# Ledger of designs, part 57: peptides against a protein of PDB entry 3C2G

Target 1, 209 residues: chain A of PDB entry 3C2G
Amino acid sequence: IRTFDLLGLLLHDSDAIDGFVRSDGVGAITTVVQYPNNDLIRAGCKLLLQVSDAKALAKTPLENILPFLLRLIEIHPDDEVIYSGTGFLSNVVAHKQHVKDIAIRSNAIFLLHTIISKYPRLDELTDAPKRNRVCEIICNCLRTLNNFLMMWIPTPNGETKTAGPNEKQQVCKFIEIDILKKLMSCLSCEGMDTPGLLELRSTILRSFI

## One batch from the design tools (peptide; made by RFdiffusion4, then SolubleMPNN)

Design b2_p15_4_s1 (from b2_p15_4 with W2Y T15E)
Fold by OpenDDE base, seed 1:
Structure b2_p15_4_s1 (fold): chain B 209 residues (1-209), chain A 15 residues (1-15)
Amino acid sequence: as target 1 above (209 residues)
Amino acid sequence: SYTKLEEELPEWLLE
């Protein structure tokens, strides 16, 4: 735990972060978080989030790492783990088609829905720290979902990947009444990434037109 | 068609 905290403090510049990633630092963290220690898992996931924007990740094979992390998020009820994990996911899929494909094949869309469904409406949370953390988690999920959906929007060049039937069905779950009520409640909440939520709405519409 | 989508999708998406 202390080691991960120390590493997080030392990884304050992009070169150090890239060096860590090139040295299979992500793989090392994923190995450590396999131990059933909640504090260790929290610290490891936080460190993953800190290095999630590293340029070196583009050269890192994520075929084995990403499914494992998604599973970890799925089975761990810890808000800090979910925050760090969804943040990591959001950052690593950004502008990386191959990573998006890995995530989608690993049932990431359904996982995002599960995460959002798990939490209460933001307006029902009276504890500010809890509300803020949940808000951040939801924002991470929405940003990730938006990144997935953008793959299936027609480009001016006419080359568009078509979402498979399973992916379409998973996306359709986000337009169910219960989930929509939760998302609508987010629009009025202080601290919510309202522009991001509205962007997702637009992307959903464009995906089904 | 956009019209069909408006009828099938919840109002939140159309607002």
Scores: peptide ipSAE 0.029, ipTM 0.600, DockQ to the pose 0.033
Fold by OpenDDE base, seed 4:
Structure b2_p15_4_s1 (fold): chain B 209 residues (1-209), chain A 15 residues (1-15)
Amino acid sequence: as target 1 above (209 residues)
Amino acid sequence: SYTKLEEELPEWLLE
């Protein structure tokens, strides 16, 4: 825990972050957080989030790391772990088709749905800190989902894949009424990435037309 | 199809 905290304090420079990642820092964190200690897991996931936009991640094999992280998020009810983990996920899948594929194979779409389903509507949360954290989690999930869906939509400059039947079924769960109500509640949430949500809406529409 | 989407999705998603 102390080591992760210290690393978090030291890794403020992009070059330092890249250096850490190049030295298999992400793998090291994922190894350490296998220890069943919630505080350690929180700290480790937070550190992962801090380095999640590193350029060096493009060259980091994530085949073993990403499935583990997804499982960690799945089994931990901790908002901080979920926040950090979904934040990491959203950043690492951005602009990286290979990473998207790994995530999807590791049941990421279903996991995102599960996470969103777990939390109440944002307008039902009276505690502002809790509401804000949940809002951020949902935002991370939606951004990740958007990144997944975009690869199945033909773009002038992008590669297009075909979603498998399982993926399609999982995506369809996001248009269930309860999920849609939650998405609506996000639009009124202070601090919500409204442009991102609207982008997702557009992507969903294009996916189902 | 767009028609199916209109039936399945709330109106606010279509705006």
Scores: peptide ipSAE 0.023, ipTM 0.594, DockQ to the pose 0.034
Fold by OpenDDE base, seed 2:
Structure b2_p15_4_s1 (fold): chain B 209 residues (1-209), chain A 15 residues (1-15)
Amino acid sequence: as target 1 above (209 residues)
Amino acid sequence: SYTKLEEELPEWLLE
């Protein structure tokens, strides 16, 4: 725990972060957080989030890391773990087709749906720190989902993959009425990434055209 | 088509 905190303090610039990632730092963290200690898991996931936008991650194999992280998020009820994990996920899939593929094969779309379904409407949360954390989690999920959906939208001169039947089924869960009501409640919430939510709406529409 | 979307998707997505 203390080691991760210290590392977090030291990894304050992009060069240091890249160096850590090139030295298989992400793999090291994922190994350590397999120990059943909640504080250790929180600290490790937070550190993962901190390095999740590193340029060096483009060259890091994530085939073993992502499935593990997704499972950790799935089974751990801790908002801090979910926040850090979804943040990591959203950053690592951005602009990386191969990482998106790994995540999708690891049932990430369904997991995002599960996470959004788990939390109450933001307007029902009176505790500001809790509300803010839930808001951030939802934003991470929405950004990740948008990144996935964008793969299946044809662009001029771009090769677009078609979503498989399983992926389509998972995506369709996000347009269920209960989920949509929850997402609508986010639009009125202070601190919500409204532009991001509107972008997702646009992406959903484009995906169904 | 947009018309098809109106039939298949909730109004929230179209607003």
Scores: peptide ipSAE 0.010, ipTM 0.476, DockQ to the pose 0.035; fails the geometry check
Fold by OpenDDE base, seed 5:
Structure b2_p15_4_s1 (fold): chain B 209 residues (1-209), chain A 15 residues (1-15)
Amino acid sequence: as target 1 above (209 residues)
Amino acid sequence: SYTKLEEELPEWLLE
């Protein structure tokens, strides 16, 4: 735990982070968090979040790492793990088609739905720290979902990937009334990425039209 | 298809 904290303190700039990633730092963290220690898992996921926007990740094989992390998020009810994990996910899929494909094959869309479904409406959370953390988690989920959906929107060049039947079904779950009510509750939340939420709305519409 | 569900979407999503 302390080792991860210390390592995090040493990673102050993008070059250092890239160096860590090129040295298979992500793989090292994922190996360590396989141990059933909640504090260790929390610290490891936090460190993953810290390096999640590294350019070097584009050259890092994530075929084994990403499914493991998704499973970790699925089975851990810890808000800090979910925050860090969804943050990592949202960053690593950004602008990386290959990584998006890995995530989708690993049921990431369903996982995002599960996460959103488990949390109460933001307007029902009176504790500010809790509400803020949940808000951040939801933002991570929405950004990730948006990135997935954009793959299936036709481009002017006529080249578009088609979502599989399972993916289509999973996406349809986000337009269920209970989910929509939760998403609506996000609009009133201080700190919510409202522009991002509106972008997702637009993307959803484009996907269904 | 996604288009079949369009009529079921809340109006605020369509705005």
Scores: peptide ipSAE 0.022, ipTM 0.625, DockQ to the pose 0.037

Design b2_p15_4_s2 (from b2_p15_4, 4 letters changed)
Fold by OpenDDE base, seed 3:
Structure b2_p15_4_s2 (fold): chain B 209 residues (1-209), chain A 15 residues (1-15)
Amino acid sequence: as target 1 above (209 residues)
Amino acid sequence: SYTKLEEELPEFVLE
């Protein structure tokens, strides 16, 4: 565990992070976190989040990594693991169509809805650190959803991929009143990416009209 | 078993 902490300290610049990813660092972490140790899993997922925006990830095969991570955050109740995992997911799918496809085939849309649904309304949380962490998790999920939805919005100059019937059904769950209330509650949280959430709202409207 | 897997990890990984 201290080894992961030390690695986190060393991976403080973009060059070091990119070098780590090029040396199959993501694969190494995912191998280590397969062991049933909660502290190790926390540390590993935190490290994954730290490297989640590395340029070298565009050249990293994620066909085996993403399904594993999705399963991990599905079964693990730890907010820190879920935060790190959803953060990794949101960053890694950004601007990468092939990665989005892998995630969607791995039932990511349904999982995102499940994660949001299991948390209480933010206004019901009196502990500020807990409320902020939950808000961050929900925002990670919604940001990921936004990235998925953008694939199915017609562009003036291009052929647009059409969502399958299953994907459409899963997306429709995000316009449930409970989910919408949670989205609105996130807009009131201090330090949140309000412009990003407003973009999601716009994307949702464009997807359903 | 879970215990066996933890024992198989190098000590430097677990610390």
Scores: peptide ipSAE 0.040, ipTM 0.525, DockQ to the pose 0.014
Fold by OpenDDE base, seed 2:
Structure b2_p15_4_s2 (fold): chain B 209 residues (1-209), chain A 15 residues (1-15)
Amino acid sequence: as target 1 above (209 residues)
Amino acid sequence: SYTKLEEELPEFVLE
Protein backbone atom coordinates (compact mmCIF):
# COMPACT_ATOMS: atom_id res chain seq x y z
CA ILE B 1 0.00 0.00 0.00
CA ARG B 2 2.74 2.43 0.93
CA THR B 3 4.53 1.49 -2.25
CA PHE B 4 1.59 2.63 -4.33
CA ASP B 5 1.44 5.88 -2.42
CA LEU B 6 5.12 6.48 -2.99
CA LEU B 7 4.79 5.65 -6.66
CA GLY B 8 1.94 8.10 -6.91
CA LEU B 9 4.17 10.83 -5.55
CA LEU B 10 6.97 10.03 -7.96
CA LEU B 11 4.73 9.78 -11.00
CA HIS B 12 3.96 13.49 -11.16
CA ASP B 13 5.15 14.27 -14.67
CA SER B 14 4.25 12.87 -18.06
CA ASP B 15 7.67 11.36 -18.73
CA ALA B 16 7.74 9.43 -15.48
CA ILE B 17 4.19 8.22 -16.04
CA ASP B 18 4.98 7.09 -19.57
CA GLY B 19 8.05 5.28 -18.32
CA PHE B 20 5.99 3.46 -15.72
CA VAL B 21 3.36 2.48 -18.29
CA ARG B 22 5.98 1.29 -20.79
CA SER B 23 7.39 -0.97 -18.08
CA ASP B 24 3.98 -2.66 -17.76
CA GLY B 25 3.14 -0.74 -14.62
CA VAL B 26 -0.59 -0.99 -15.30
CA GLY B 27 -0.35 -4.76 -15.52
CA ALA B 28 1.59 -4.87 -12.29
CA ILE B 29 -1.03 -2.83 -10.45
CA THR B 30 -3.81 -4.99 -11.87
CA THR B 31 -2.07 -8.08 -10.56
CA VAL B 32 -1.70 -6.63 -7.08
CA VAL B 33 -5.29 -5.42 -6.74
CA GLN B 34 -6.51 -8.99 -7.23
CA TYR B 35 -5.88 -9.51 -3.53
CA PRO B 36 -8.94 -8.95 -1.33
CA ASN B 37 -7.53 -6.03 0.65
CA ASN B 38 -9.65 -2.90 0.44
CA ASP B 39 -6.84 -0.48 1.21
CA LEU B 40 -4.63 -2.12 -1.38
CA ILE B 41 -7.40 -2.05 -3.96
CA ARG B 42 -8.07 1.63 -3.25
CA ALA B 43 -4.42 2.54 -3.54
CA GLY B 44 -3.96 0.54 -6.71
CA CYS B 45 -7.02 1.97 -8.42
CA LYS B 46 -5.99 5.48 -7.43
CA LEU B 47 -2.62 4.91 -9.02
CA LEU B 48 -4.33 3.59 -12.14
CA LEU B 49 -6.30 6.80 -12.32
CA GLN B 50 -3.11 8.84 -12.01
CA VAL B 51 -1.55 7.15 -15.02
CA SER B 52 -4.75 6.87 -17.06
CA ASP B 53 -3.88 9.78 -19.38
CA ALA B 54 -0.49 8.41 -20.30
CA LYS B 55 0.36 8.51 -23.99
CA ALA B 56 2.08 5.17 -23.59
CA LEU B 57 -1.30 3.52 -22.94
CA ALA B 58 -1.96 3.69 -26.68
CA LYS B 59 0.68 0.99 -27.08
CA THR B 60 -0.32 -1.03 -24.03
CA PRO B 61 -2.39 -4.17 -24.52
CA LEU B 62 -5.52 -3.73 -22.44
CA GLU B 63 -7.41 -6.87 -23.49
CA ASN B 64 -6.85 -8.51 -20.12
CA ILE B 65 -6.61 -5.44 -17.94
CA LEU B 66 -9.79 -3.65 -18.90
CA PRO B 67 -12.22 -6.55 -18.41
CA PHE B 68 -10.71 -7.20 -15.01
CA LEU B 69 -11.07 -3.59 -13.95
CA LEU B 70 -14.66 -3.50 -15.14
CA ARG B 71 -15.41 -6.59 -13.10
CA LEU B 72 -13.71 -5.08 -10.08
CA ILE B 73 -15.81 -1.93 -10.12
CA GLU B 74 -18.91 -4.02 -10.76
CA ILE B 75 -18.52 -6.09 -7.62
CA HIS B 76 -16.74 -3.68 -5.28
CA PRO B 77 -19.05 -1.36 -3.31
CA ASP B 78 -16.31 1.16 -2.45
CA ASP B 79 -16.95 4.65 -3.84
CA GLU B 80 -13.23 5.36 -4.03
CA VAL B 81 -12.61 2.27 -6.11
CA ILE B 82 -15.55 3.07 -8.34
CA TYR B 83 -14.38 6.66 -8.72
CA SER B 84 -10.85 5.65 -9.65
CA GLY B 85 -12.00 2.83 -11.89
CA THR B 86 -14.53 4.87 -13.83
CA GLY B 87 -12.02 7.69 -14.07
CA PHE B 88 -9.45 5.32 -15.49
CA LEU B 89 -12.00 3.95 -17.93
CA SER B 90 -13.06 7.39 -19.14
CA ASN B 91 -9.49 8.47 -19.75
CA VAL B 92 -8.18 5.26 -21.27
CA VAL B 93 -10.95 4.98 -23.87
CA ALA B 94 -10.55 8.60 -24.95
CA HIS B 95 -9.28 8.86 -28.52
CA LYS B 96 -8.59 5.11 -28.66
CA GLN B 97 -11.00 3.21 -30.84
CA HIS B 98 -9.57 -0.21 -30.05
CA VAL B 99 -9.87 0.40 -26.31
CA LYS B 100 -13.47 1.54 -26.72
CA ASP B 101 -14.20 -1.70 -28.53
CA ILE B 102 -12.68 -3.77 -25.73
CA ALA B 103 -14.71 -1.91 -23.14
CA ILE B 104 -17.96 -2.27 -25.06
CA ARG B 105 -17.39 -6.00 -25.60
CA SER B 106 -16.82 -6.26 -21.87
CA ASN B 107 -20.30 -4.87 -21.18
CA ALA B 108 -19.08 -1.43 -20.15
CA ILE B 109 -22.21 0.40 -21.33
CA PHE B 110 -24.47 -1.68 -19.14
CA LEU B 111 -22.08 -1.34 -16.23
CA LEU B 112 -22.08 2.45 -16.52
CA HIS B 113 -25.85 2.45 -16.37
CA THR B 114 -25.80 0.15 -13.36
CA ILE B 115 -23.37 2.40 -11.52
CA ILE B 116 -25.38 5.55 -12.17
CA SER B 117 -28.59 3.78 -11.18
CA LYS B 118 -27.06 2.62 -7.92
CA TYR B 119 -26.52 6.08 -6.50
CA PRO B 120 -29.26 8.35 -5.21
CA ARG B 121 -29.96 11.79 -6.55
CA LEU B 122 -27.40 14.31 -5.42
CA ASP B 123 -30.03 16.39 -3.66
CA GLU B 124 -30.69 13.43 -1.38
CA LEU B 125 -27.09 13.39 -0.18
CA THR B 126 -26.50 15.68 2.78
CA ASP B 127 -22.82 14.88 3.26
CA ALA B 128 -20.85 17.18 0.98
CA PRO B 129 -17.81 14.92 0.48
CA LYS B 130 -20.06 11.98 -0.36
CA ARG B 131 -22.17 14.09 -2.70
CA ASN B 132 -19.10 15.38 -4.50
CA ARG B 133 -17.65 11.91 -4.91
CA VAL B 134 -20.93 10.55 -6.26
CA CYS B 135 -21.14 13.45 -8.66
CA GLU B 136 -17.63 12.71 -9.90
CA ILE B 137 -18.48 9.04 -10.39
CA ILE B 138 -21.58 9.87 -12.40
CA CYS B 139 -19.59 12.35 -14.47
CA ASN B 140 -16.93 9.72 -15.15
CA CYS B 141 -19.61 7.32 -16.33
CA LEU B 142 -21.28 9.90 -18.53
CA ARG B 143 -17.99 11.04 -20.02
CA THR B 144 -17.17 7.44 -20.84
CA LEU B 145 -20.56 7.04 -22.47
CA ASN B 146 -19.97 10.17 -24.52
CA ASN B 147 -16.69 8.71 -25.73
CA PHE B 148 -18.55 5.61 -26.87
CA LEU B 149 -21.30 7.57 -28.58
CA MET B 150 -18.80 9.63 -30.53
CA MET B 151 -17.88 6.48 -32.44
CA TRP B 152 -21.33 6.34 -33.95
CA ILE B 153 -21.58 9.98 -35.01
CA PRO B 154 -21.18 10.42 -38.74
CA THR B 155 -17.97 12.13 -39.68
CA PRO B 156 -17.86 14.70 -42.47
CA ASN B 157 -16.00 12.12 -44.53
CA GLY B 158 -18.99 9.79 -44.42
CA GLU B 159 -17.30 7.07 -42.42
CA THR B 160 -19.27 6.04 -39.37
CA LYS B 161 -19.45 2.90 -37.33
CA THR B 162 -22.92 1.67 -36.58
CA ALA B 163 -23.82 0.62 -33.08
CA GLY B 164 -24.97 -2.95 -32.76
CA PRO B 165 -28.53 -3.67 -31.67
CA ASN B 166 -27.45 -4.58 -28.16
CA GLU B 167 -25.33 -1.47 -27.76
CA LYS B 168 -28.13 0.70 -29.05
CA GLN B 169 -30.55 -0.82 -26.58
CA GLN B 170 -28.13 -0.29 -23.73
CA VAL B 171 -27.52 3.32 -24.74
CA CYS B 172 -31.26 3.95 -24.85
CA LYS B 173 -31.41 3.25 -21.14
CA PHE B 174 -29.49 6.46 -20.53
CA ILE B 175 -32.43 8.53 -21.72
CA GLU B 176 -34.52 7.21 -18.87
CA ILE B 177 -35.90 10.02 -16.77
CA ASP B 178 -33.99 8.97 -13.66
CA ILE B 179 -30.69 8.99 -15.51
CA LEU B 180 -31.43 12.35 -17.09
CA LYS B 181 -32.26 13.81 -13.70
CA LYS B 182 -28.93 12.64 -12.37
CA LEU B 183 -27.19 14.14 -15.39
CA MET B 184 -28.88 17.45 -14.73
CA SER B 185 -28.00 17.32 -11.07
CA CYS B 186 -24.33 16.98 -11.96
CA LEU B 187 -24.48 20.24 -13.89
CA SER B 188 -25.12 22.05 -10.63
CA CYS B 189 -21.99 20.71 -8.96
CA GLU B 190 -18.97 22.95 -8.66
CA GLY B 191 -15.87 21.96 -10.57
CA MET B 192 -17.67 19.59 -12.91
CA ASP B 193 -16.99 19.38 -16.61
CA THR B 194 -20.12 21.25 -17.60
CA PRO B 195 -19.13 21.56 -21.26
CA GLY B 196 -18.59 17.81 -21.41
CA LEU B 197 -21.96 17.07 -19.87
CA LEU B 198 -23.66 19.45 -22.27
CA GLU B 199 -21.87 17.76 -25.13
CA LEU B 200 -23.16 14.40 -23.96
CA ARG B 201 -26.69 15.74 -23.77
CA SER B 202 -26.39 17.04 -27.29
CA THR B 203 -24.91 13.76 -28.51
CA ILE B 204 -27.67 11.70 -26.94
CA LEU B 205 -30.37 13.90 -28.40
CA ARG B 206 -28.82 13.94 -31.83
CA SER B 207 -27.98 10.26 -32.08
CA PHE B 208 -30.74 8.43 -30.30
CA ILE B 209 -33.81 10.63 -30.03
CA SER A 1 -12.25 -17.38 0.71
CA TYR A 2 -11.36 -13.69 0.71
CA THR A 3 -9.98 -14.10 4.20
CA LYS A 4 -7.55 -16.81 3.18
CA LEU A 5 -6.23 -14.81 0.26
CA GLU A 6 -5.66 -11.79 2.44
CA GLU A 7 -3.66 -13.89 4.87
CA GLU A 8 -1.48 -15.10 2.03
CA LEU A 9 -0.67 -11.61 0.82
CA PRO A 10 3.05 -10.91 1.02
CA GLU A 11 3.96 -8.45 3.74
CA PHE A 12 5.83 -6.19 1.33
CA VAL A 13 2.63 -5.59 -0.63
CA LEU A 14 0.79 -4.45 2.47
CA GLU A 15 3.57 -2.06 3.42
Scores: peptide ipSAE 0.038, ipTM 0.532, DockQ to the pose 0.014
Fold by OpenDDE base, seed 4:
Structure b2_p15_4_s2 (fold): chain B 209 residues (1-209), chain A 15 residues (1-15)
Amino acid sequence: as target 1 above (209 residues)
Amino acid sequence: SYTKLEEELPEFVLE
């Protein structure tokens, strides 16, 4: 556990992070977090989040890593694991079509919905740290969804893919009233990426029109 | 068992 913490302190610049990723650091972490130790899993996922925007991830095979991480998030009720994991997911799928495909095949869309659904409304949370963490988790999920949806929106400069029937059905779950309320509640949170959430709202609307 | 997996993990990782 201390090793992950130490690594997190050392990986403070982009070159170091890229070096770590090129050396299969992500694979190493995912191997370690297979052990049933909650503190270890937390530390590992936190470190994953720290390296989640590394350029070297574009060249990293994630076919085995992503399904495992998604499963980890699915089975762990730990907010810190979910926060780090969804944060990692949101960053790693950004601008990487092949990674998006892996995530989608691994039932990521449904998982995102499940995660959002299990948390109460932010206005029902009186504990500020808890509320903030939940807000961050929801935002990570929604940002990830936005990245997926963008693949299916025709752009002048890009090839558009068609969502499969299962994906379409899963996406439709995000227009449920409870999900929409949670999205709106996130817009009221301090320090939130409001422009990003507004973009998501626009993307969702365009996906259903 | 979960206990067996923890024993197989290097101590430096668990620390």
Scores: peptide ipSAE 0.041, ipTM 0.539, DockQ to the pose 0.014
Fold by OpenDDE base, seed 5:
Structure b2_p15_4_s2 (fold): chain B 209 residues (1-209), chain A 15 residues (1-15)
Amino acid sequence: as target 1 above (209 residues)
Amino acid sequence: SYTKLEEELPEFVLE
């Protein structure tokens, strides 16, 4: 566990992070967190989040890593693991079509809905640190969803992909009143990416026109 | 089992 913390301190710049990723650092972490130790899993997922925006990830095969992480956050009730995992997912799918495809095939859309659904409304959380963490998790999920939805929005050149029937069904669940209320609650949170959430709102509306 | 794996976890990994 301390090893992950120390390693995290060394990964303070983009070159160090890319070097770690090129050396199969993500694979190494995923191997270690297969042990059923909660503290180890927390530390490993935190480290994954730290390297989740590395440019070297574009050249890293994620066919086994991403499904494993998705399963981990599906079965683990820990907010810190879920925060780190959804943050990793959000960053790793950004601007990477092949990674989005892997995530979608691994039932990521449904998982995002499940994660949002499991948490209470933010106005029901009186503990500020807990409320903020839950808000961040929901934002990570919604940002990931936005990245998926953008694939199915027509580009300026008129090109667009079409979502499959199953994906459309799963996306439709995000217009449930409970999900929309949670989205709106996140908009009221201080320090949140309000422009990003507004973009998502716009993307959702366009997806259902 | 998960319990067995936890018991077999090397000490250096927990450090």
Scores: peptide ipSAE 0.038, ipTM 0.532, DockQ to the pose 0.014

Design b2_p15_4_s3 (from b2_p15_4, 6 letters changed)
Fold by OpenDDE base, seed 3:
Structure b2_p15_4_s3 (fold): chain B 209 residues (1-209), chain A 15 residues (1-15)
Amino acid sequence: as target 1 above (209 residues)
Amino acid sequence: SYTKVEEELPPFVLE
């Protein structure tokens, strides 16, 4: 725990973060968070989030890391773990087709839907910090989904990857009325990327309906 | 022309 706190304080510049990632820092974190300590898991996932935009991640093998993280998010009911993990996932899949493929093969789309589904409606949350955190989690999930959907949008040259039948079915679940209501609620949250959420809504509707 | 824009979270500022 103290080590992760120290690392979190030291890894505040892009060069230090990139150096940490190049030194297999992500692998080190994933090894440490296998210890059954909730505080350690929280700290480790937070650190993952902090390094999630590092350029060195493009050269990091994620075949073992991503499935592990997805499983961690699946089994932990901790909002901080889920927040950090979904944030990491969103960033790490961005602009990386091979990473998207790993995540999708690891049932990421279904997991994102499950996460959104388990949280109450934002209107039912009276505690502002809790409501904001839940909104951020939902936003992270939806952002991740949007990043997945980008690979199935036709390019101007007419080249497009086609979603498999399973992926298509899983994506279609995000047009459920409950999910759409939660999406709409996020649009009203302070500090949310409203343009991005609107883009996602448009992308979902255009791609699968 | 639809430009594929993928989203990343803003850098986390250590509060």
Scores: peptide ipSAE 0.140, ipTM 0.741, DockQ to the pose 0.101
Fold by OpenDDE base, seed 2:
Structure b2_p15_4_s3 (fold): chain B 209 residues (1-209), chain A 15 residues (1-15)
Amino acid sequence: as target 1 above (209 residues)
Amino acid sequence: SYTKVEEELPPFVLE
């Protein structure tokens, strides 16, 4: 715990973060969070989130790391772990086709739907810190989904990947009324990326309905 | 914010 806190304080600039990632820092964190300690898992996942936008991640093998993290998020009920993990996922897949492919093969789309589905409506949450954290989690899931959907949108240069039938089916679940209501509720949360959420809504409706 | 989003999608053009 203290080690991750110290690293979080030291990794305050992009060069330090990049150096940590180049030194297999992400692999080190994922090894440590395998220890069954909730505080350690929270601290490790938070540190993952802090380094999730590092340039060095483009050269980091994620074939073992990403499936492990997805499984951790799937089985761990802790909102802080889910927040950090979904935040890491959204950032690490951004602009990285290979990483998106690993995530999708590891059932990430279905997991995102499951995460959103398990949380109550934001209007049912009276505790403001809890409501805000849940909103952030849903937004992280939706941002990740948007990053996936970007792969299947035709580019002006004519090369577009086509989503497989399984991926299409999984994406179609996000147009369920319960999911759409939760998406809409996030638009009312302070500090949320409203333009990004609206873009996602448009993309889902356009591409899969 | 620690989250990055990819570039915005082109606007929906209703043909």
Scores: peptide ipSAE 0.028, ipTM 0.605, DockQ to the pose 0.414
Fold by OpenDDE base, seed 1:
Structure b2_p15_4_s3 (fold): chain B 209 residues (1-209), chain A 15 residues (1-15)
Amino acid sequence: as target 1 above (209 residues)
Amino acid sequence: SYTKVEEELPPFVLE
């Protein structure tokens, strides 16, 4: 725990972050968080989030790491773990088609829906810190979904990949009234990426055209 | 013309 905190304090420099990632730092974290200690898992996932935008991740094999993380956030009820894990997922798939493919094959779309579905409506949360954290988690999930959906939107050249029938079915679940209400609630939260959520809404609608 | 935009989180800052 303290080691991750110390490492986090040192990783304010982008070159240091890249150095950590190039030295298999992500693999090291995933090894450590296999211990059944919630504090250790929280600290490890937080550190993953801190390095999640590292350029060196484009050269890191994620075939084993990403499925492991997805499983971790699936089974762990901890909001801090889910927040960090979904944040990591969002950043790591951004601009990396091969990583998107790994995530999708690992049932990420369904998992994102499951995560959003398990949380109560924001209006039912009276505790502001809890409400904000839940909103951030939902936003991370929706941002990740948006990055996936972009794969299936036609490029300016008119070329596009087609979503498989399973992926399309899973995407359809995000237009359920409960999910839409949660999306709308996030739009009303202060400090949230409202433009990104609106873009997601547009992307979802285009996925059905 | 529509351009695809990837969403990324800002870098995490330790508080």
Scores: peptide ipSAE 0.022, ipTM 0.593, DockQ to the pose 0.100
Fold by OpenDDE base, seed 4:
Structure b2_p15_4_s3 (fold): chain B 209 residues (1-209), chain A 15 residues (1-15)
Amino acid sequence: as target 1 above (209 residues)
Amino acid sequence: SYTKVEEELPPFVLE
């Protein structure tokens, strides 16, 4: 625990973060968090979130790491783990086609839907910190989905991959009324970027149309 | 065709 906190405090510089990642830091974290200690798992996932935008991740093999992290998020009903894990997932798949492919093959789309489905409506949460955390988790899930959807949008200069039938079916679950209501409830959260959430909603809905 | 931009979370600012 203290080690991850210390690492988090030391990794304020982008070059230091890249150095950590190049030294298989992500693999080291995933090796440590395999032990059944909730505090260790929380700290490790938080550290993963902190390094999740590192440029060096583009050169890091994630074939074994990413499925493990997805499984960790699936089996640990801890808001802090889920927050950090979904945040990591969102960032790590951004601008990295090979990582998107690994995540999708590892059933990430269905997992994101499952996460959103398990949380109550935000209006049912009286505790503001809890409500905000749940909103952030939902936003991380939807942002991750958006990043997946980008790979199937035609670019002027590139061949666009077509989503497989299974992926299309999994994506379609996000237009369920319950999911949409939960997204809309995030707009009422204090301290949230309402314009940003509206933009995200628009982007996702446009991908279905 | 709106050029959709992939979104990253803001850098983790240690508060």
Scores: peptide ipSAE 0.101, ipTM 0.721, DockQ to the pose 0.087

Design b2_p15_4_s4 (from b2_p15_4, 7 letters changed)
Fold by OpenDDE base, seed 1:
Structure b2_p15_4_s4 (fold): chain B 209 residues (1-209), chain A 15 residues (1-15)
Amino acid sequence: as target 1 above (209 residues)
Amino acid sequence: SYKVVEEELPEFVLQ
């Protein structure tokens, strides 16, 4: 645990982060967080989030790592683990088609819906730190969903990938009234990625037209 | 439902 904290303190620059990732640092973290200790898992997921935008991740094989992380955030009720894990997911799939495909095959769309569904409405949370953390988690999930949906929107050249029947069914769950209310509540939170949420809204609408 | 099972870890893992 302390080692992860120390590593986090050393990884301040992009070169150090890329060096860590190139040395299979992500694989090392995922090995350590297999132990059933919540503090260790929190520290490991936090470190994953810190390196989640590294350029070196584009060259890192994620076929084993990403499914493991998805399972980890599925089984852990800890908000800090969920926050870090969904943050990592949202960053690692960005601009990387291969990683998006791995995530989707690993049931990521359904998992994102499950995560959003488990949290209460933000207006029911009186504790500001808790409310903000929940909002950040929902935003991470929705940003990840947007990255998936963008693959199935027609490009100007008329070429598009088609979502499979299962993916379409899972996407349809995000127009449930409860999910839409949570999306709207996030738009009202200060300091949130409001442009990203508005983009998602547009993307969802286009996906059903 | 989420389930977390905490187990005792070797001391070297807790470092």
Scores: peptide ipSAE 0.043, ipTM 0.535, DockQ to the pose 0.014
Fold by OpenDDE base, seed 2:
Structure b2_p15_4_s4 (fold): chain B 209 residues (1-209), chain A 15 residues (1-15)
Amino acid sequence: as target 1 above (209 residues)
Amino acid sequence: SYKVVEEELPEFVLQ
């Protein structure tokens, strides 16, 4: 645990982060967080989030890492783990078609819906730190969804991937009124990625739904 | 709610 904390302090620039990732640092973290200890899992997932936008991840095999992380998020009740894990997912799939495909095959779309669905409305949360963390989690999920949906939007060049029937069905769940209310509630939170949420709204409206 | 089962870890993992 202390090692992860110290490592996180050292990984403060893009070159150091890329060096860690090139040395299979992500694989090392995912190996360690398999131990059932909440503090260890939190520290490891936080470190994953810190390196999640590294350029070196484009060359890192994620076929084993990503399904494991998705399963961890699915079964772990800890908001800090869910926050870090969904943040990692959002960043790692960004601009990487191969990684998006791995995530989707690993049932990521359904998982994102499940995560959003389990949390109460933000107006029901009286504790500000808890409310903010929940809002961040929902935003991470929605940003990840946006990254998936963008694959199925026609490009000016006419090339578009088509979503499979299962993916279409899973995406349709995000237009449920409860999910839309949670999306709208996130727009009122300070420090949230309002442009990203507005982009998602636009993407949903333009999507195959 | 999910249940997390924790176990004792080797000292080197906890460091």
Scores: peptide ipSAE 0.036, ipTM 0.522, DockQ to the pose 0.015
Fold by OpenDDE base, seed 3:
Structure b2_p15_4_s4 (fold): chain B 209 residues (1-209), chain A 15 residues (1-15)
Amino acid sequence: as target 1 above (209 residues)
Amino acid sequence: SYKVVEEELPEFVLQ
């Protein structure tokens, strides 16, 4: 645990982060967080989030890492683990088609919907720190969804990947009124990526019209 | 709350 805290303090610059990832640091973290210790899992997932935008991740095999992380998020009710894990997921799938495919095959779309559905409406949360954390989690999920949906939007050149029937069914769940209300509530939260959420709204409309 | 059964971690992992 102290080691992860120390690593978190040392990994403040992009070169150090990239060096850590090149040395299989992500694999090392995923090995350590397999131990059933909540503090260790929190620290490890936080460190994953810190390195989630590293350029070296494009060269890192994620076939074993992503399914493990998705399972970890699924089974842990801890907001900090879910925040860090969904943050990692949203960043790692960005601009990487092969990573999106791994995540989708690992039931990521359904998991994202499940996570959003489990949290209460933001207007029901009176504690500001809790409300903000929940909003961040929902935003991470929705940003990840946006990255998936973008694969199935027709390009000007007419080449479009088609979502499978299962993926289409899972995506359709995000137009439920409860999910849409939560999306709208996130737009009212201070410090949220409002442009990103508006992009998602546009993407959803283009995907279903 | 899923009780994660805390297994004894090796000392080097706890450090």
Scores: peptide ipSAE 0.037, ipTM 0.496, DockQ to the pose 0.014
Fold by OpenDDE base, seed 4:
Structure b2_p15_4_s4 (fold): chain B 209 residues (1-209), chain A 15 residues (1-15)
Amino acid sequence: as target 1 above (209 residues)
Amino acid sequence: SYKVVEEELPEFVLQ
């Protein structure tokens, strides 16, 4: 645990982060967090989030890592783990088609919906720290969804794939009224990526037109 | 909320 905390303090520049990732640091974290210890899992997922935008991740095999992480955030009822894990997921799938494919095959879309659905509405949360954390989690989930949906929207410079029937069905769950309300509630949170959420809204609409 | 039951970890993991 202390090692993860220390590493998090040391990995403050892009070169150090890339070096860690090139040395299979992500694999090392995922191996260690397989032990059933909440503090260890929190520390490990936090460190994953810190390195989640590393360029070296494009060359990292994630076939075993992503399914494990997805399972971890599915079964672990910890906001900090879910926050870090969904944050990692949102960043790691960005601009990486092969990573998106792994996540989707690992039922990520359904999981994102499940996570959002389990949290109460932000207006029902009186504790500001809790409300903010929940908002961040929802935003991470929605940003990840946006990254998936973008694969299926024709772009002048991008390869367009067709979503499978299961993926389409899972995506349809995000137009449920409760999900839409949660999306809208995130737009009212301070410090949120409002442009990103608006982009998602546009992407969702385009996916259903 | 429920917590996962923690198992004993190797010393190097706890460090």
Scores: peptide ipSAE 0.042, ipTM 0.524, DockQ to the pose 0.015

